# Peptides against a protein of PDB entry 2FGR, part 129

Target 1, 331 residues: chain A of PDB entry 2FGR
Amino acid sequence: SSVTLFGIVDTNVAYVNKDAAGDSRYGLGTSGASTSRLGLRGTEDLGGGLKAGFWLEGEIFGDDGNASGFNFKRRSTVSLSGNFGEVRLGRDLVPTSQKLTSYDLFSATGIGPFMGFRNWAAGQGADDNGIRANNLISYYTPNFGGFNAGFGYAFDEKQTIGTADSVGRYIGGYVAYDNGPLSASLGLAQQKTAVGGLATDRDEITLGASYNFGVAKLSGLLQQTKFKRDIGGDIKTNSYMLGASAPVGGVGEVKLQYALYDQKAIDSKAHQITLGYVHNLSKRTALYGNLAFLKNKDASTLGLQAKGVYAGGVQAGESQTGVQVGIRHAF

## One batch from the design tools (peptide; made by RFdiffusion4, then SolubleMPNN)

Design b2_p16_7_s4 (from b2_p16_7, 11 letters changed)
Fold by OpenDDE base, seed 2:
Structure b2_p16_7_s4 (fold): chain B 331 residues (1-331), chain A 16 residues (1-16)
Amino acid sequence: as target 1 above (331 residues)
Amino acid sequence: DALAAVLARLEALLNR
């Protein structure tokens, strides 16, 4: 058996020009280029091409030293893998988010990422952003000539909120084609949750694609989230992303990403544009900078996710500018 | 605007 200790410490100085009061926020933030983490993983060869695995990973908050404690909420899996693929048991990224967030050029972190994987409603479930699940069984196929898939089911374990009796149930999966410069994927998921103490289905459909031209990579996402409520109608959001990245001078990467969040339940759009730069000082250490602009229209109150500084909303129809400058170190 | 036409077509696909 092998055991590997691994991690990332990513800490930044962050600024946003508006909070919910219209005031600026600034300070030391976390996870601006990659989510800060500490993990343990290992594998055991069982013979015959079968392997056992474990993975324990928690988030690190370098600004406060994990003042709220440490946990393995990022991933806590045991697995079997072989020629059949991989089966995982335990809390993880749900298959849909694991695959479809790979098209986000900002690695689903900081002020630049695609924010479509969100609780777009007042969903009362712990994972109503569609990113992770407790009590998850997942299966990932091998790659067959580019074709691959992943499926997952999370048990609700009779979790109740108000009159909702299946909270935290997830069912979902993706199909993908990954071959050379091309990646494309379709993901479907449903989560059981509650809104206002009433049973609600969080349905998600996501299409992702990317192409690496060598000199630049293009990436795109199309997503619909729908919180289906028995009372008050559906809360639907259509989210769109288009991004480009390019290597700079052999040691840098520039990223530009646009996203549109069409929040149908409030007839309101939000536009996000982010410019990012990463400068590799080594294979393990990078400097980075992100500049993001978020324009809310009408009743939209979205905020940039400057984790550790400010991740709240803004006033309706207000625009927010965010900056992060930081160090990422991997070990 | 080509971008607006693409977005409108994508919105129409997602709203079906």
Scores: peptide ipSAE 0.007, ipTM 0.451, DockQ to the pose 0.011
Fold by OpenDDE base, seed 1:
Structure b2_p16_7_s4 (fold): chain B 331 residues (1-331), chain A 16 residues (1-16)
Amino acid sequence: as target 1 above (331 residues)
Amino acid sequence: DALAAVLARLEALLNR
């Protein structure tokens, strides 16, 4: 049996020019280029090509030293793997988010990421962003001729909110083609939740693709999220992303990403554009900078996610500018 | 190829 301790400490100085009051916020923030984490993982060879595995991972908040505590909410899995692929038991990324967030050039963290994986409807479930689930069973196929897939089911365990009796039930999966410079995938998911104490289905469809030209990478996402309420109309968001990245001087990477969030229930759009740069000082240490601009239209109140400084909304129709400059260290 | 996929998965895991 081998046990590996691993982690990332990512801490930044962050600024946003507007909060919900219209005031600027600035300070020390976390997870601007990568989510800060501490983890343990290991494998055991059981013979015959079968392996057991475990993975325990929690988020680190370097600004306050985890004052709210430490937990393994990022991942807490036991697994079996072999020629059949991998089966996982425990809290993890749901298969849809695990595959489809891989097309986000800002790595699903900081002020630059694709924000489509969101609770768009004030859903009362803890994971109504569609990113992770409790009580999860997941299966991942091997890659065969470029084709691969992942499937997951999470038990609700009869969790009730208001009149909703199946809160936290997840079913979802993806199919993908990953061969050389090309990646493409389609994900489908449904999660049971509550909105206003009433049963609600969070339905998600996501298409992702990327191509690596060597000198640059292009990446794109198309997503639809619907909160289907038993009483009231659907809360629908269409999210679109297009990004490019390129290596710079063998030690750097520049990234540019645009996203559009078309919030149908409020007939309102938000536009996000982010420029990022990463400078590798070593294989384990990098400096980074992110510059993001978020333009809300009409009733849209979206805010940039400057974790540790300000991650709230802004006034309706207001624009927000954000900056992060930080250090990422991996161990 | 396998090493590049592991490194890309490690980078994707490190970048999440």
Scores: peptide ipSAE 0.010, ipTM 0.302, DockQ to the pose 0.039; fails the geometry check
Fold by OpenDDE base, seed 4:
Structure b2_p16_7_s4 (fold): chain B 331 residues (1-331), chain A 16 residues (1-16)
Amino acid sequence: as target 1 above (331 residues)
Amino acid sequence: DALAAVLARLEALLNR
């Protein structure tokens, strides 16, 4: 049996030029290049090619010292793995997010990431962003000549909100091809939630692809999220992403990513463009900077996710500029 | 034009 302590402390100075009142926000933020975390993981060889595993991971907030406490909400799994793949029990990334967020060049954190994995409908479920689930069983296949898949089911445990009786139920999975420089994946998910106390299905379809040219990487996402409501019609968002990254001077990485969020229920688009740079001081320590611009059109109120400083919306049709400059340290 | 046509085709695929 082995136990590994691991973590990341990522803390930044962040600025956004507008909040919901039109005022600037600035301060010390967290998780601008990687989510700050503390974790424990280990494996036990059970013989015959079977292994047991555990993984406990919580978020670290370096700005306030975890004033709201510490938990293992990032991942809290026990697993069995072998030639059949891996079965996981416990809270984790759902299979769809685990695979499809891997195409985000901003690592699903800070002001630059793809924001498609979102609660678009004021869903009342805790995980209506489609990123994680409680009570999750997951299965991941081995890689077979590039082909791989993952599937998951989360129990609702009779969680109710209003008249909704299955809140937090997830079913989903992906199929993928990962071979050399190419990755491509299709993910499908349905999550049961509530909107306005009424049963709502969060349906998600996501296509992702990336290609590593050695000198640069291209990555893309196409997503539809639909909150299906019995009353008031569907809340549909089509999200698109295209990104490029390139190594710089053997010690740096530059990233450029564009995203479009077509919010059909309000006939409104938002455009996000982010430039990022990471400078590796060592294998464990990096400096980084992110510059993001978010343009809302019409009724769109999206805000950049400057965690620890400001992650709220802006006024309808307003543009927001965000900056993060920080240190990432891994241990 | 080409990007708009790709996006429109992708929207048509996602709206099926």
Scores: peptide ipSAE 0.008, ipTM 0.434, DockQ to the pose 0.011
Fold by OpenDDE base, seed 3:
Parts: sequence; C-alpha cells; structure tokens
Structure b2_p16_7_s4 (fold): chain B 331 residues (1-331), chain A 16 residues (1-16)
Amino acid sequence: as target 1 above (331 residues)
Amino acid sequence: DALAAVLARLEALLNR
C-alpha cells in the first residue's frame, strides 16, 4: 500500500475595479492558478491487476488560514480500479465536470476560467453549479483506442427543499475521444434541485474539444444549462468558450481565453476575455499573472471570481476588470 | 447561426 500527502498553496494579490456598489476591491486572494488544497491519497495492489484506492482532498485558504475550518468536500472517495476502469464511491467531481472542465485553459480556477458550470437560476441545492455531488457513484472506462466514457449517479437521499423531494440527485456522463493531439467530448447531466421552493431540473449539455499543435493548443467549449421550472418558465444559458495556449521559452505558458454567456431568461449577454501567464521556477513552484475583462450587457450582473478578495456580482450592465499576481507551490 | 442550430438540436435531445 502507499499513502501520499499532497497539496497546493496558491496565494495572490488580487484586484477588481468594481464590486456590487461600483467600488474597487483589492487584497490577498487564494487559488488564482490552481485551487489551493490539502489531500491524502493511496493505493493498495490487490493482485490480478485490481487496486483499491482512497482520495481525501479539502480546500486550503492561505489568506485566512482556513478560519472557517477544513473538510474533504473537494473529494472523499474510495475506489476499485483495474482493466475494467475505475469505480468510485463518495463525494467527487461529477463525471461531466471532471471531463469537460479539462478543456478550460484556466483549470476552472481564478478570474480566467470558463464560468458555464454555474448556478444560473438561484437553485437552492448545494451543488447547483454542476461541479460536484454528494452520495456519488462514478464509473470511468479505460481508454479504448481513444474512446473513453464516464458515468455517475448521486443519491438524493430524500432531501427536500420546499415541495421538492429529490434535491441533490444527479445522473450524468460523457463520451470522449482522446488520441494524441486531439481531445473531444460530449457530456450530458441532469440534477434535481429547487428554485423558490419548487422542484426544478438542472439539465446540462456540454461539448468540448482541444487540439495540441505542439507550438500552441486550441480549446473550445459549447454548453447549455437549463433550469426547468414548473412555474415561471425555463432559465436557459448558452455558454461558449474559445482559448489558446502556447509554451514560452520552455519555462512559461501564455493563455488567452474568450467566453460568452448568453443568459436567455434575462435576454442578456456577458463577454469574458482573460490573458494569463505562468512562469515555472521549478517543477513545483510557479509565478503567475491573470488579467481578465468581464463585460456585462443589459441585465447581466456577472462578476469575476477573485476568491478571497471579491467573488460577487456587479451592477447590471457594468464591466469589471480583474488582476491576479501570485505564487503557486505544489507539494 | 450554425451555433444556434447546434444548440437547438442539443435542446431537442435533452427534451426527449
């Protein structure tokens, strides 16, 4: 058996030029290039190609020293793996999020990421962003000549909110082709939640693709999220992303990513553009900088996620500029 | 646009 202690401490100085009052915010933030984390993982070889595994991972907040405590809400799984793939039991990334966020060049973290995996409807479920689930069973296939898939089901355990009686149920999966420079995936998911105390289905479809040209990588996402409400009509968002990354001087990476969030229920668009740079001082330590612009139109109130400084919205139709400069250390 | 057509087709798949 093996047990590995691992983690990331990522801390930055962050700035946003507007909050919900129109005022600037600045300070020490966390998780600008990678989510800061502490984890334990291990494997046991059971023979015959079968392995048992565990993974326990929690978020670290380096700016406040985890003042609100520590938990394993990032991942808390036991698994069996072998030639059949991997079965996981416990809280984790849902299969759709785990696969389709891999096309985000900002690693679903900081002010630059694709923000499509969001609670678009004031859903009352704890995981209505479609990223993780409690009570999750997941299965991941091996890679068969490029083809792979993942499936998941999360039990609601009769969790109720208002009149909704199946809150937190997830069903979803992806199919993918990963071969050499090419990756492409289709993900489908449904979550049961509540909006205004009424049962609501969060349906999600996501297409992702990337191609690595060696000198540069291109990546794209197409997503629709739909909160199907019994009363008040559907809350639909179409989200689009296109990004490019390139290595710089063998020690750096530059990233440029654009996203569009077409919020149909409010007939309002938001445009995000982010420039990022990572400079590797070693295999474990990097400096980074992110510059993001978020342009809300009409009734859109989206804010950049400068975690530890400001992650709230802005006034309707307002634009926000964000900067992060920080250190990432992995152990 | 071609993108709206793809999304509409995907909506039709999710609504089955």
Scores: peptide ipSAE 0.006, ipTM 0.438, DockQ to the pose 0.011

Design b2_p16_8_s1 (from b2_p16_8, 12 letters changed)
Fold by OpenDDE base, seed 4:
Structure b2_p16_8_s1 (fold): chain B 331 residues (1-331), chain A 16 residues (1-16)
Amino acid sequence: as target 1 above (331 residues)
Amino acid sequence: SEELKKLLEEIKKLEE
């Protein structure tokens, strides 16, 4: 058996020009290039091609030393793997997010990532962003000539909010083709939650694709999220993303990503464009900078996610500019 | 460069 201690400490200086009051915010933030984390993982060979595994991972907040505590909410799984693939038990990324966020060139963190995996409807569930789930069973297939898939089910354990039952139940999965420079995936998920104390289904469909041309990589996402409410009508958001990355000077990487969030329930759009640069000082240490612009139209109030500094919304129809400059160190 | 590509792939693995 083996046990590996691993982690990332990513800390930055961040600035946003507008908060909900129209004031600027600045300070020391975290997880601008990669989510800061501390984890333990290991495997045991059980013979016959069967392996047992565990994975415990929590988020690190370097700006305050985890003042709110440390937990393993990022991942806390035990698994069996073999020729059949991998079965995981425990809190984890749901299969849909695990696969489809991989097309986000900003690693689903900082001020530049695709923000489609979001609670669009003031859902009252803890994981209404569709990223992770408690009480999750996941299965991942091997890769068969490029084809692979993942499936997951999370038990609600009779959690209730208001009159809503089965809160936290998740069912979803993806199919994918990963071969050489090409990756493409389709994900479907449904999560039960509550909005205003009433039962609501969060339905999600996501298409992702990327192609690595060697000199540059292109990546795209198409997503529809729909909170299906029995009363008040559906809250639907169509999210689109297109990104490109390219190596620079042998040790650098530049990234450009655009996203559009068409929020149908409020008939409002938000446009996000982010320029990022990573300078690798070593295999484990990098400097990075992100510059993001978020333009809200009409009733849209989206804000950039400058974790540790400001991650709230802005006034309706306002634009926001964000900057992060930081250090990422992996161990 | 191939070297940078390899480096980026290694970094990606560290982030997983």
Scores: peptide ipSAE 0.022, ipTM 0.637, DockQ to the pose 0.031
Fold by OpenDDE base, seed 5:
Structure b2_p16_8_s1 (fold): chain B 331 residues (1-331), chain A 16 residues (1-16)
Amino acid sequence: as target 1 above (331 residues)
Amino acid sequence: SEELKKLLEEIKKLEE
């Protein structure tokens, strides 16, 4: 049996040139390169190729010392694994997000990430961004000649919001091919939620692929998110991402990523371009800088996620520029 | 170069 304490403290100075009032915001932010976290994990060999595991992980907010508290909402799982794969019980990344966010070169963190995994419809569920779920059972297959898959089901436990029942129910999974430099995946998910107190299904389809050329990596995502409402029509967003990364100078990595969010319900698009650089001072410590530009068209009000400084929207049709410069330390 | 690649892979695993 083993128990490992692990974590990341990532803190930055961040700036965005516009908030909802059109004013600039700046200060100390968190999680610019990686999400700051504290975790415990361990495994027990049960013999015969069977292992038990646990994983407890919560987010750290270095700028305020977790003023709102600490929890294990990032992951709180117990698992069994073996030749059959892995079964997990507990709050975790849902299988679709776990796999498909891996194609985001900014690791779903900071001002540069793919923002497709989002609550696009003012959903009232706790996890309407499609990233994690409570009461989750997950199964992950082994890798068979490159082919692998993950499946998950989250119990709603009769949670209600307004007249909506089954809130929080998740069903989803992915199939993937991971072989050498190539990765490709298809994910499908449905989550029950509520919008305006009325039952709504959040449907998600995501395609991802990446190829590592050694000197550079190319990655892409195609996603459709649809909040199916009984009244008012569907809220659909098509999100696209293309990114490239390359090692620089033996200790650095440069990343460039473009994303397009076609918000069909408001007939408006947003364009995101992010340039990032990570400079590794050691295996565990890095300096980083991110520069992001978000252009909203028409009624779009998306904002960059400068966590700890400003993560809200902007005025319709306004553009936002964001900068993060920080330190990441892993332990 | 290979060491950097390994490092980057490890970092990516940490970011997940």
Scores: peptide ipSAE 0.017, ipTM 0.472, DockQ to the pose 0.031
Fold by OpenDDE base, seed 2:
Structure b2_p16_8_s1 (fold): chain B 331 residues (1-331), chain A 16 residues (1-16)
Amino acid sequence: as target 1 above (331 residues)
Amino acid sequence: SEELKKLLEEIKKLEE
């Protein structure tokens, strides 16, 4: 068997011009270009094309040295793989997020990412953003001439919140076509949760596509999230994203991404636009800068996610500007 | 760190 230690340390200086009180925040933040992490992984060849694997990965907070502790909440899986594909047991990205976040040019990290994978309804479940799940069984197919798929089921284990008795149950999957410069995917998921102590279904539909033109890449996402409450009506959000990236000077990459979050329950929109640049000093080390603008309309209170500095909301209808400049090192 | 490497080596020895 082989065991590999791996990780990323990504730390930045971050600034946002407005918090919930209208004041600026600045300091040392984490995970601006990639999520900082420490992990262990390995595989064992069992013969006949069958392999066993494990993956343990936790988030690193470089600004405070993981003052809140370390865990393997990013991924903690054991797997079997072969000609049939891969089966994973354990906490992981759910199949829908694993595939559909790949179209986010900011890698679901920092102040620039697509924020559609979110708890839009004050859901009381631990993973109501639809990104990961506990007690997860996942299956991923091989790639068949471009076509591939992933499916997942998470057990609720009779977790209760208020009158909800199946919190944490997840069922979902995606179908995709990945061939050369083209990628396209459709994801569907339902997660059981609670809002206000009442059983709620988090339904999610996501379409993603990207095309690499060589000189530039275009990427897009269309998502609908519905928190279906037994009482009080649905909390629905339609999220849209369009982004472009291009190599610069052989060692750099520039990214521009726009997202729109149409929050139907409050009849309010938020607009996000982010400009990013990554400068590769080596294969493992990069400098980066992100500049993001978030415009909230009407009752919208969304905030940029400057992890380690400020990730809260702003006052209704306020705009926020964020900057991150940092170093990413992979090992 | 060298300490982490040592710890991992010790864990590997416990699994043989």
Scores: peptide ipSAE 0.005, ipTM 0.399, DockQ to the pose 0.102
Fold by OpenDDE base, seed 1:
Structure b2_p16_8_s1 (fold): chain B 331 residues (1-331), chain A 16 residues (1-16)
Amino acid sequence: as target 1 above (331 residues)
Amino acid sequence: SEELKKLLEEIKKLEE
């Protein structure tokens, strides 16, 4: 048996040129390159190829020392694993997000990540961004000849909001092919939520692929999210991402990523382009910089996610520029 | 370099 204490502290100086009032925001932010976290994990060999495991992980906010508290909302699982794969019980990334966010070259954090995994419809469920779920059972297959898959189900436990009676139910999974330089996957998910107190289904389909050419890596995502409402029509968003990364000078990595968010319900698009650089001082410590530009068209009000500084929206049709410069330390 | 690639992969695993 083993127990490991682990974590990341990532803190930055961040700037955005516009908030909801059109004013600039700046200060100390968190999680610009990686999400800051503290966790415990361990395994027990049960013999015969069977292992038990646990994983407890929470987010760290270095700018205020977790003034709002600490929890294990990132992951709180117990598991069994073996030749059959792995079964997990507890709050975790849902299988679709666990696999499909891996194609995001900005690690699903900071001002540069793919923002498709989002609550696009003012859903009233706590996890209507499609990233994690409470009361989750997950199963992951082994990798056999490159092929692998994951499946998950989350219980609603008869949670109600307004007239919605199955809030929090999730069902989803992915199939993937991971072999050498190639990765490709398809994810499907549905979760039940509420919008305006009315039952709503959040449907999600995501395609991802990446290829490592050695000198550079290319990665892409195609996603559709649809909040299906009985009254008021569907709220649909098509999200697209293309990114490239390359090693620089033996100790650095440069990243460039573009994303398009076509918000059908408001007939408005947003364009995001981000340039990032990571400079490794050691295996565990890095300096980094991100430069992001977000262009909203028409009624779009999306904002860059400068966590700890400003993560809100902007005025309709306004553009936003963001910068993060920080330190990441892993232990 | 292969060493850098390996390092970056290890860092990515830490971020997961």
Scores: peptide ipSAE 0.020, ipTM 0.562, DockQ to the pose 0.031

